# Ledger of designs, part 22: peptides against a protein of PDB entry 2AUS

Target 1, 323 residues: chain A of PDB entry 2AUS
Amino acid sequence: ADIKREVIVKDDKAETNPKWGFPPDKRPIELHIQYGVINLDKPPGPTSHEVVAWIKRILNLEKAGHGGTLDPKVSGVLPVALERATRVVQALLPAGKEYVALMHLHGDVPEDKIRAVMKEFEGEIIQRPPLRSAVKRRLRTRKVYYIEILEIDGRDVLFRVGVEAGTYIRSLIHHIGLALGVGAHMAELRRTRSGPFKEDETLVTLHDLVDYYHFWKEDGIEEYIRKAIQPMEKAVEHLPKIWIKDSAVAAVAHGANLTVPGIVKLNAGIKKGDLVAIMTLKDELVALGKAMMSTQEMIERSKGIAVDVEKVFMPRDWYPKLW

## One batch from the design tools (peptide; made by RFdiffusion4, then SolubleMPNN)

Design b1_p10_2_s1 (from b1_p10_2, 7 letters changed)
Fold by OpenDDE base, seed 4:
Structure b1_p10_2_s1 (fold): chain B 323 residues (1-323), chain A 10 residues (1-10)
Amino acid sequence: as target 1 above (323 residues)
Amino acid sequence: ASRIAAYLAR
């Protein structure tokens, strides 16, 4: 998720009108909320759905959605997309995840053996989704990007793990326990990352949201609630991006497919079929779509459909129709 | 107390 994508400039003379749109940093507070994503510290206990329902009540919202289920007992990073941003969660579902996990071993194992065996679980693993998952219960591969042992205290192993979306840490721990020969279970789990959302200064609790909303509504202080809500553009930072001309924005905002002439700059390494974010030159999210061309084809071609627009986020009136 | 919380609070 942290791979900086090269930016290829196709039109170096393209300018943007500062009067058009609403850059992520310049949205009025109400508009910021309408296009917001909360980096929520989900408490242990409630379901992700209950937490979303609470946020909707706290912030007086019609709609919200979460960027990937955390089990009731699991705490930590739960991106909650608000109102008009609700559907941006589709970009977060396939994103890599990081967890801190506490594994409890059912027997004594030398530390060196724990370290050696856990290192073998970096890379491709075979998992079967648990019974409670909406996913078909077939064997599937998942990537474990890294395992970092943080602490070993007898039978308790605290570790950080970076994983492909839909890797089950409980199943990983079970398999580690089997490989160690003593068995193991997941004692605790916290998600520390979901794509671009991390444990940083943007992480907020439900309590923070109550207080910050109160400060805004009763005291007229918007600064806290403004900082507690990230712009929806944060939720697409991990996607390959295509930046478009001001003249193309309104058409895409109306649901038109992005054509090659509309492209100003784009990330390298886009493949046909990739989920891409269509951005303005002010880094505003216009739409998500499916790449119909590679980066190279989008550079070399003078015409054609570059992106099949699947989901528009930008209002139709933020940019003028220039056609 | 959560062992994870205790670690992250260090």
Scores: peptide ipSAE 0.357, ipTM 0.901, DockQ to the pose 0.912
Fold by OpenDDE base, seed 3:
Structure b1_p10_2_s1 (fold): chain B 323 residues (1-323), chain A 10 residues (1-10)
Amino acid sequence: as target 1 above (323 residues)
Amino acid sequence: ASRIAAYLAR
């Protein structure tokens, strides 16, 4: 999520009409909610689906979706995309995750050995998905980006771990326990990051949402609920981006594929098959799609389909049809 | 209290 991507400009003369669209910072509160994502601190106890249902009730919403399931006992960062933004969660599913985990060892192990063995689990690991997962129970490789041991208290090891999407921390801890020779289990787990969403000032509880919605509806104070909801564009910050001409926006908003002439600027390092965010020059999310070209091909070619548009977010009327 | 919560509150 924190990888700064180079921006390559194809058309340095491209301008945008300030009257078209609704930039993330200029949405009226109702529209901001319709295109919002909550950085929810999920409590331990409820399922991620129950929490989404509560948010829908609290905020009087028809639709919402979460950016990757947390088990009932797991707390922490659960992005919840609202209403018209609901489908943006697909950008968060492949995003890296961070957790703080408490591992309980089933025997005594010297601290030096704990540290040494846990360090060996940085990098690629082989996992078998749990039975309860919708994923076929095939062995698969996952990346552990880092392990940071926070505390060792006898048989209790508190650690921070950054992982590729769909890495099972419970399985990681089981394998660490096997490598230590004593066995281990996951005692506690909290998710501290889900892609661009982290533990920061944007993290809110269900109680905060109740209070903030009340302040808006009963007292006319929108500030709190506005701050509690992030623009949907936050949910795509970690994706490679392609910025398009105003003249291309309405076509993409109608579900047309992005063609090369519509590109104003783009991130470096896009590969064919990558999930990309199509943005306006005002950093509004138009659509998500699959790159049909590399960055280099999008620069060198004068024509062709650059992005196969999979999911449109922008309303069709925010930009005029210029075709 | 969660040991994780207690740690993160420090």
Scores: peptide ipSAE 0.367, ipTM 0.903, DockQ to the pose 0.884
Fold by OpenDDE base, seed 2:
Structure b1_p10_2_s1 (fold): chain B 323 residues (1-323), chain A 10 residues (1-10)
Amino acid sequence: as target 1 above (323 residues)
Amino acid sequence: ASRIAAYLAR
């Protein structure tokens, strides 16, 4: 998620009208909520779906969705997309995750052997999804990006792990235990990162949301609830971006595919088939779509479909029809 | 008490 992507400018003279749209920092509070994502600290106990249902009740919302299931016993970072932003979870589901895990070993193992074996689990691993997952129980490869041992206390190993989406830490710990020859189980788990969402000043509890909503509705103080909700654009920070002309925005907001002439600037390294975010020149999310061209093809070609638009977020009336 | 919470609070 921290990959800085180079920005290639195709049209350095392209301007944007300041009267059109609603930049993420300039949305009225009601509109900010309609296009919001909460960086929730999920408590241990409830399911991710129960927590989403509670947020909907607390904030008086019709729709919400989460950026990737945490098991009932697992705490930490759960992005919850609100109302009109609900579909932005499509960008968060495939995003990398970080966890802190407590592994309990079923026998005594020298610390040097623990460290050596855990280092061998960095890279590609083969997993079978657990029975309780909505995912087909086929063997699949997953990436472990890094393992950092934090503490070793006898049979208890506390570690940080960065993983590809849909890596099961419980299964990883089981395989580490087998490789150590004594067996192991997952005693505790917390998610510390989900794509662009991490443990920072934006992390809020369900209790915080109750209080902040009360301060807004009863006391007229919107500051706290405004800070507790991130703009939906936060949920696409980790995606490759394409910025479009004001004249192209309304067409894309109506569900038209993005054509090459509409592109002002774009990230380097886009491949055909990538999920991309289509942005205005004010960094407003218009839509998510599938790249139909590489970055290079989008630079070299004068015409053609650049992005197959899959999910529109922007209302149709924020920008005028200029066609 | 969660050992993870105790570690992250340091």
Scores: peptide ipSAE 0.366, ipTM 0.903, DockQ to the pose 0.908
Fold by OpenDDE base, seed 1:
Structure b1_p10_2_s1 (fold): chain B 323 residues (1-323), chain A 10 residues (1-10)
Amino acid sequence: as target 1 above (323 residues)
Amino acid sequence: ASRIAAYLAR
């Protein structure tokens, strides 16, 4: 999510009508909620599904979904997409994750050996999904982006780890324990990041949501609940983006594929098959889709399908039909 | 008390 993607401009003269759409910062509170994502601090104990059900009850919502399951005992960053934004969670499933983990060793190991062996687990690892996973139990490669040892206290190793989506930290710790020769288990786990969502000022508890909803409904104070809910556009910050002309927005909002003439600007490094976010010139999310061209092909070509539109978020009436 | 929570609260 922190990788600044270069922006290539195709049409430097393209303007946007300020009267069309609803930019993320200008949505009325009800509309903001309809297109919202909560950066929830999931407590230990409940399932991710139970927590989503509680949020729906607290905020009087019909629909919500989460940006990747946390086990009952695991706390921390759980993005919860609301109402019309519910399907934006598909952008968060493939996103990298960060955790803080407590590993307990089953024997004494010199600190230097702990550090050396844990460093060897940075990079590509082979994992088998656990029995409890809905994922087929086939061997698969996963990336460990980094391991940062925070504290070593005898047999207890506290560490931060950045991983590819669907890396099992419990399995990683088991393999580290085997490599150390003494065995190990995961004592505690917290997720500190899920793509663009991290531990920052946007992180809120279930208690915060109860209080903030009360302040809005009973006291007429919307500020707290507004801050507690991020715009759905936050959930796609880590994706490559394509910004489109105002004249293309309504067609894409109706489910039409994005063609090359509709592109104003785009991120560098888009590959064919990538999940991309289609944005307005006001940084509103129109749709998610599959890139049918690379960035280079989208620059060089004058015609063709640039993006196969898979999921529309924007209402059909926010921009006029100009065709 | 979660040892993780105690560390991250510092």
Scores: peptide ipSAE 0.363, ipTM 0.902, DockQ to the pose 0.884

Design b1_p10_2_s2 (from b1_p10_2, 7 letters changed)
Fold by OpenDDE base, seed 2:
Parts: sequence; structure tokens; C-alpha cells
Structure b1_p10_2_s2 (fold): chain B 323 residues (1-323), chain A 10 residues (1-10)
Amino acid sequence: as target 1 above (323 residues)
Amino acid sequence: ESRIARYLAE
């Protein structure tokens, strides 16, 4: 999520009208909530779906969705997209994850051997999804980006791990235990990162949300609930972006595909088939879509469909129809 | 108290 993408400018003279749209920092509180994502600290105990249902009740919402299931016993970073932003979770589901895990070994193993074997699990691993997953139980490869051992205390190994989406830490620990020859199980797990969402000042509890909503509704204090909810644009920070002309915004907001003439600037390295975020020049999310061209093709071509628009977020009336 | 919670509090 922290990879800075180069920005290529196609039209350096393109301007935006300051009267159109609602930039993420200028949304009224009700609109901010309608287009919000909560960086929730999920407690251990409830399911991710139960937690989403509680948030809907606490904040009096009709819709919400989460950016990737945490098991009941797993705590930590659960992005919850609200109301009109609910479908932005599709950008978060494929994003990398980080965890802190406690592995318990079923026998005594020298620390040097633990460290050596765990290092071998960095890279590509083969996993079978657990029975309880909604995913088809086919063998698949997953990337382990890094393993950082934090503490070894006898048979207890505390470690940080960065993984590709849909990597099962329980299965990883099982395989590490097999490789060590003694077996192992996952004693504790916390998610510390989900794409652009991490443990930082934006992380809030369910109790925080109860209090902050009360301060707003009963005391008229908006500041706390405003800070507790991130703009939906946060949920697409890790995606490649395409910025479009004001004249193209209304068409895309009506569900039209993005054509090449509408592009002002774009990230380098977009490939055909990539999930991309279509942005205004004020960094408002218009839509998510599938790239139909590479970055290079979008630069070289004068016409054609650049992005197949899949999910529109922006209301149709924020920008005028200019066609 | 979870070992993870203790680690994150330090």
C-alpha cells in the first residue's frame, strides 16, 4: 500500500471548477458519513458481520460492508465502509494484509532452527483454504512478503507477517510446525494492516463510535465523529489512479465508460485488466473500473475506452452534464 | 491479557 506510483500528466492546462463536487476535506458531516470508511479495531469474540451490524445500529445506517473477514477470535484492523461507500470494499479485499501472530510449538526446538525455518517461508507458499471459508477448497499459491520474529519464549513464537490477500495464517503456522518437526498451532492473532488501513490515530473501537455519535447527536459536537470516519478515498489510496476532466465526471457518474480524451493525468504501470480508481482533479472518487488499456496505450491513443466502469460512487449531480 | 496486547502496549 505504501508504494508511491509515478504520475504522468497528459494535460497540464486542465483546470477544475472549485464550485463543483465535494472534496474529501469539505464534505458536510452527513455527507462525510455517507461516503465514509471506519478503521475499526475489531474486538475478539464477535464475527466481522456482527460488528458491521453493530456499527449500522450505533450510527443509524442502512448499509455497511467490511474490507476483509476477521475470524471471531481475531482482533484488529477491520475497515468498514458506510452507506454509499459500502462497495469500496472491493478495493480492499485484494489488498495485502499484515498480522501479529503468536505461534505455540508442540515440542522444544532450538531458537536458531526456529529462525532459519521461518525465514524459508518468506516467498511463495502453497495453501488449501480452511473448511469454514467461502472460498473453493483448491490448492493455491500465496505470497508471504515478510516474516519478522518479535520474540521467542520457549515454545511461544511472536512474529509479524505481511501476506497476500487470502493467506491463512493458521495454515502458515501449521506448515511451519510441520517443517520444524514438532507441530504448531496459532494461539493468538491480530491484524495490524489491511491495505491503506493500519494501526494509527485513525483506529477506533466500537465504544469510541458510541461516544462520538452521542457527542454529535446530543451535544452538537461533530469533531470526534468526523475524525473517526475516513473519506472513502482512503480505501483506494493503494490503487492506480486516473484523474479526469470536469467535463467527463458527470458521464462517468452516470455509468459511462471512461474514454481516453477524458484523462488529465494517470499513474504509471497500469496494465490491461487492473482495478483502477477514477478520480476528479480534486481527488474525489468517481468510480472503480477495469483498465481496458495500459498506461502507455492511454498516453499514445487519441480515442477508445480506457476504463470499463464497474462501480460508481459519486452522485450524478455533483458535476454538471457537459455533453 | 493477550500476549499480543501486552506487546502492543509496550
Scores: peptide ipSAE 0.305, ipTM 0.882, DockQ to the pose 0.904
Fold by OpenDDE base, seed 5:
Structure b1_p10_2_s2 (fold): chain B 323 residues (1-323), chain A 10 residues (1-10)
Amino acid sequence: as target 1 above (323 residues)
Amino acid sequence: ESRIARYLAE
């Protein structure tokens, strides 16, 4: 999520009509909810599915989905996409994650040895998915981006860890324990980040949502519920983006592939096969798709399919049909 | 309160 992406301008004369669309900051409250994502602080105890069901009941919603399962005992950052935004969670599944974990060692180990061994687990690790995972139990590599030891208290090691999506912290701790020669287990786990969603002022509890919805429905105060729900565009902040002409928006909203002439600006470093977000010039999410060209090819070519559109989010009527 | 919760509140 923290990768600064250069923006390359292809058409510096492209303008947008201010009357078309609904920018993320200008949606009526009902529309904001329909295209919203909650940065939920999941409590320990319930499953991620139970929490989603509760949110649907609290907010009187028909549909919602979560941005990556947390085990029942695991707390912390759970993005919950609402209604028409429900499928934006597909952008969050491959996103990096951060956790704070408490590891309990089964024997005494000198602090210097703990620090040295844990540093060796930064980089590529080999994991087997746990039995309860929907993922095939094949050996797979995963990246550990960083390990930061926060506290060592005898046999208890508190640490922060940044990992590739689908890294199992329980398995990591087990392997660290083996490398230390004494064994270890995961005592506590909290997710502190899921892609662009982190522990910040946007993090809300289920209790907050109950109160904020009540303030809106009973007292007519929409401010709290508006702030508690992020626009769906937040869920794609970590993706490479392509910004398109107003004249191309309606076609993409109808499910047409993005062609090169529709591109106004784009991020550097897009590769063929990358998941990309197609945006309006007002930073509205139109669709997610698969890049069919690199950034360089999209700049150099005058025609061709730039993005294979996989999922449309924008309604068909926000922009006029200009084809 | 979990040890993690205490640390993050600090």
Scores: peptide ipSAE 0.287, ipTM 0.872, DockQ to the pose 0.874
Fold by OpenDDE base, seed 1:
Structure b1_p10_2_s2 (fold): chain B 323 residues (1-323), chain A 10 residues (1-10)
Amino acid sequence: as target 1 above (323 residues)
Amino acid sequence: ESRIARYLAE
């Protein structure tokens, strides 16, 4: 998610009308909430669904969804998309995850051997999803991007791990334990990252949300609740982006596919079939869609469908119909 | 106290 994608400008003369739309930083509080995502610190105990239900009650919301299930005992980063932004979670489901895990070994192993064996689990691993997973129990390959050992205290190994979406840390630890010859289990787990959401100043608790909502509703103080909610655009920061002309925004907001003439600038490295975010020149999320062309094709071609629009987020009236 | 919580508090 931290890899800055190159931006290729296709139309350097394209301007945007400052009177149209609602940039993420200029939304009234009610609108900000309608298009918001909370970087929630999920407590251990409740399910991710229970936590979403609590947020809906706390903030008086009709709809919300989470950016990837955490088990009841697992704490940490749970993005919760609100109201009209609810479906932005589809951008977060395939995003990489980071965890801090405590592995307990079932026997004594020299530290050098622990380090050596854990390093071998960086890269591609084969996993079988657990029985509790809604995913079909087929063997699948997953990527472990990195393992960073934080502490080794006898049989307790604290480590940070970056993984492809749907990698099971419990299964990883089990296999590490087997490779060490003594066996192991996952004693503790916390998610520290979900795509663009990490442990930073935007991370808030359920308690924070209760207080911040109270400050807004009872005291008229919007600042806290505003800071506690990120714009939905945050949830697509890790995706390749295509920025479009003001004249194309309303059509896409009505569900029309993005055609090549509507493109002002785009990220490098888009491939056919990639999930892409369609943005205004004010960095407002218009829609998510499937790229029908590569970046190179979108630059070289004068016409054709660039993006098959799958999900519109922007209201139809934020930009005028210019067709 | 969670070992993870202690580490992250440092």
Scores: peptide ipSAE 0.297, ipTM 0.879, DockQ to the pose 0.898; fails the geometry check
Fold by OpenDDE base, seed 4:
Structure b1_p10_2_s2 (fold): chain B 323 residues (1-323), chain A 10 residues (1-10)
Amino acid sequence: as target 1 above (323 residues)
Amino acid sequence: ESRIARYLAE
């Protein structure tokens, strides 16, 4: 869900120096790549790790990571964070996912019954992770946010499903099949969303990346590769944000915890323990951290640790030390 | 051809 978060302003007089930092839209191409995330259309066949390895080879990168495993047979949205942005995938792992799935029923079921039963699977479901998962096989609850039936063609049911992270669509389909009384299996699966990454104009193939890199390196055309790579800030769009003073940026970039006086504005609804993105006033990602206060506490208090900084992304020199 | 791919292309 694109949850619009309210922004609460603590300091309406806070300004930012335009000479400091590198806003997402103003990064030189090399720097853009260093702090980039590719919205990759993963082909069916390779593992997510193989695809990451190919991207590293294509783009001549030292490091990359993916924003949540897709099975070899599953295609679609695989965010691949590059170089200095590699660890931003931590923000994507817990993010909601959307899939389009083709379910094949093992018997004939009236369409009305299919629709009725599938509607019952919206909400909380109990799943056991499959044996092939690295996750302990404990029963766990997962949320199915929505099921949208796209097409019913006899025994083939095409549907869109929005789910909590770590919901197994194969298991969902199996349980739907059981509830229908005929059994079912997952014939096809595509991920259409991973948090802020969707099937949109930013979705690129491995082939696109080969071509775009070639255009840049051989022809000096940066436009294609620039568009093919999203700024790392895209990967945190779904997180609650805290925007900080220019004077606080260097300290946080050095790994200091964010204290309350550094806050200019923040999203409503932050709870203690939430993963939050610390941003500059130019919407640059400084760090990810754990909220040590609620939004309300961050407003009411004059001092204290607001965020325990867990992962710094911004270089230490983008903003001056103002202490 | 993937049925999903066909549907998403329409």
Scores: peptide ipSAE 0.299, ipTM 0.879, DockQ to the pose 0.889

Design b1_p10_2_s3 (from b1_p10_2, 6 letters changed)
Fold by OpenDDE base, seed 2:
Structure b1_p10_2_s3 (fold): chain B 323 residues (1-323), chain A 10 residues (1-10)
Amino acid sequence: as target 1 above (323 residues)
Amino acid sequence: SSRIARYLAE
């Protein structure tokens, strides 16, 4: 998520009208909530679905969705997309995750052997999804990006791990235990990162949300609830982006595919088939879609469908129809 | 009571 993508400018003369749209920092509080994502600190105990239902009740919302399931016993970073932003979770589901885990070994193992074996699990691993998972029960490869051992206390190993989406830490720990020859289980787990969402000043609890909503509704103080909700654009920070002309925004907001002439600037390294975010020149999310061209093709071609638009977020009336 | 919570509080 922290990978800075190069920006290639195709039209350096393109301007945007300041009267059109609602930039993420200029939304009225009600509109900010309608297009919001909460960086929730999920408590241990409830399911991710129960937590989403509670947020809907607390904030008086019609709909919400989460950016990747945490098991009941697992705490930490759970992005919850609100109302009109609910479907932005599709950008978060495939994003990398980080966890802090406590592994308990079922026998005594020398610390040097623990460190050596855990280092071997960095890279590609083969996993079978748990029975309780909605994912097909087939063997699949997953990437372990890094393992950082934080503490070893006898049979207890505390470690940080960065993983590809849908890597099961419980299964990883089981396999580490087998490789160590003594067996192991996951004693504790916390998610510390989900794509662009991490443990930072934006992380809030359910109790915080109750209090902040009360301050707004009863005391007229919107500052706290405004800060507790991130703009939906935060949920696409890790995606490759395409910025479009003001004249193209209304068409895309009506569900039209993005054509090459509408592109002002774009990230380098887009491949055909990539999930991309279509943005205004004010960094407003218009839509998510599938790239039908590479970055190079979008630069070289004068016409054609650049992005197959899959999900529109922007209202149709934020920008004028210019066709 | 959580080992993880203690670590993150340090």
Scores: peptide ipSAE 0.268, ipTM 0.866, DockQ to the pose 0.905
Fold by OpenDDE base, seed 4:
Structure b1_p10_2_s3 (fold): chain B 323 residues (1-323), chain A 10 residues (1-10)
Amino acid sequence: as target 1 above (323 residues)
Amino acid sequence: SSRIARYLAE
């Protein structure tokens, strides 16, 4: 859900120096790649790891990581964070997912019954992780945010489903099939959303990346590769944000915890323990961290550690040391 | 062709 988060301003007079930093839209192409995330259309067949390895080869990268495994047979939205942005995948792992799934029923079921039963699977479901999952096979609840039936063609049910991270669609379909009394299996699956990444104009194939890289390196045309790579800030759009003073940026970029005086504005509804993105006033990602205060505490307090900084992304030299 | 791919192409 694109939950619009309210922004609370603590310091309405805070300005940012336009000479400092590199806003997401103003990075030179090489720097853009270093802080990039590809919204990859993963083909069916390869593992997510193989696809990441191919991207590294295509783009001549040292490191990359993906924002949540897709099974070999599953296609669609695979965020691939590049180089210095590689660790931003931490923000994407817990993000909600959307899929389009084809469920094949093992018997004939009236359409009205299919619709009724599938609606009952909206909300909290109990799942056991599959054997192949590195996750401990404990029963756990997962939220199904919505199920939208797209098409029913006899025994084939095409549907869109929004789910909490780590919901297994294969398991969902199995349970739907049991509830229908005929059994079912997952015939096809495509991920259409992973947090802020969705099927839109930013979705690119491996072939696109090959071509776009070629256009850049051989023809000097950077436009295509620039558009094919999203700024790393895209990967944190779904997180609550805290925007900090220019004077606080260098300290946080050096790994210092964010203290309350550094906060200019912040999202409402931050709780202690939440993963938050620390941003500059130019919407540059400085770091990810754990909130040590609620939004209310960050407003009311004059001092203290607001965020325990866990992962720094911004280079130390983008902003001057102002201490 | 994938049924999903056909649906997403329409």
Scores: peptide ipSAE 0.255, ipTM 0.860, DockQ to the pose 0.894; fails the geometry check
Fold by OpenDDE base, seed 1:
Structure b1_p10_2_s3 (fold): chain B 323 residues (1-323), chain A 10 residues (1-10)
Amino acid sequence: as target 1 above (323 residues)
Amino acid sequence: SSRIARYLAE
C-alpha cells in the first residue's frame, strides 16, 4: 500500500471542468457521509458485524459494511464503508494487513533462537484456514511480508507482522511454536493496518463517533464528524488507478466499460485481471473494474476495452453526458 | 490491560 506507483501520462493536454463532480475535499457534509469510510478502532469484545450495526445506529445510516472481519477479541483497524460507499470494501479484502501480536511460548527458548526461527517465517508459508472461517479448509500459501520482534520477555514475544490478506496469525504463531519445539499460542492480537488504513490521526473510536455526531446534530458543528470520516477514495489508494477524461466519466458512471480513448493517465504495472480504480482528473472514484489490458497495452493501443467496469460509485449526474 | 495497548501507547 505504501509503494508509490509511477504515473504514465497519455494525454498531457486533458483538462477538467471545475464545475463538474464533487472532489473528495469539496463534498457537503451529508454527501461526504454518503461516500465515506471510517477508520474505526474496533474495541475488543464485539463482533465486526455488531460494530457495524452500532455505527449505523450512531450515524443514522441505512447501510454500512466493513473491510475485513476482526474476531471479537481482536481490536484495531476496521475500515467501515458507509451508505453509497459500502461496496468499496471489496477493494480492501485483497489488501495486505499488519498486526501486533503477543505470542506466549509453552517453554523456555533462548532469545537468539526465537529471533532466528521467527525470521524464517518471513516469506511464503502454508496454512490451513481455521474451522470458524467461511473459507474452504484447504491448504494454501500465504505471504508474510515482514516480522518485527518488538519485545521478548521470557516466554512472551511481542511482534509486528505484515501479511497477505487471509493469513491467520493464530496459525502462524502455532507453527512458530512448533518450529521452536515448545509450542505457542496467540495471547493477544491487534490489527494496526488494513491496506491504506492504519493507526494514524484518522483512527476513531465508537465513543468519538457518538460525540462527533452529537456535536453536528445538536450544536451544528460538522468539523469533527467530517474529520472522522474519510472519503471513499481513501479505500482505493492502494489500487492501481486509471484517470479518465471528463467526457468518459458519465458513460462509466452509467456502467459502460472504459475504452482506451478515455484514458488520460494511468499507473504503471497494471496487469490484465487486476482490480483497478477508475478516477476522474479531480481524483474522484468513478468505479472499480477489472483490467482487460496491461499498462503497456493501454499505452500502445488506440482502441479497445481497457477496463471491465464491475462496480460504479459515482452518481450519474455529477458529470454531463458527452456521447 | 492489554500488553499491546500499553506498548502502542508509548
Scores: peptide ipSAE 0.261, ipTM 0.863, DockQ to the pose 0.887
Fold by OpenDDE base, seed 5:
Structure b1_p10_2_s3 (fold): chain B 323 residues (1-323), chain A 10 residues (1-10)
Amino acid sequence: as target 1 above (323 residues)
Amino acid sequence: SSRIARYLAE
């Protein structure tokens, strides 16, 4: 999410009509909710599924989905995509995660040894998914991007960890305990980041949502509920982007693949097979798709399929049909 | 309060 991607301009003369579409910052409140994502502070206790069901009841929604399961006892960042944005969670599943964890050691270990051994777990680790996971129990590698020890108090080690999607912190702590020779278990866990969603001013509780919805419906104050819901475009900030001509938007919104002539600008470093976000020149999400070309091929070629469109989000009528 | 919650509130 923190990687600044270079933007390469292919057509510097391309303009956008201000009358077409609904930019993320200019949606009426009802439309903003229909294309929204909540950065929820999930409480400990309920399942991620129960929390989604509560949000649907609170906000009177037909559909919602979460951006990656948290265990019942685990708190913290749970992105919840609403209504027409529900399927944007597919962009968040492969995104990196950050946690703060409390590890309890089963014996006394010198602090210098704790620090040295935990540093060795930065990089690639081998894990077997737990029995409760829907993932097939095969050995797999996962990346630990960083481990930051926050506090050591006797046998209790508080640390921050950045990990590849689907890394099990409970398993990591178990392996650290084995490497220390005394054993260990996970006492507490909180997720502090899920891709572009982190602990910031956008993080809201279930209680906040109840209050903010009440302020809108009973008092006519929409500002709080508007702030509590992020535009769906937030959920794709970590993806490589391709910006397209106004004349290409309606075709993609109807499910047509993106062809090279429709590209105005794009991020550097796109590879064939990457998940990419197709954007308007007003930074509206049109669709998610699979890159069929590299960035370099999209620049050099004059024709061909650039993106295989997998999921459309934009309504068909926001831009005129120009074909 | 959890140990994590106390640390993040400091």
Scores: peptide ipSAE 0.252, ipTM 0.857, DockQ to the pose 0.872

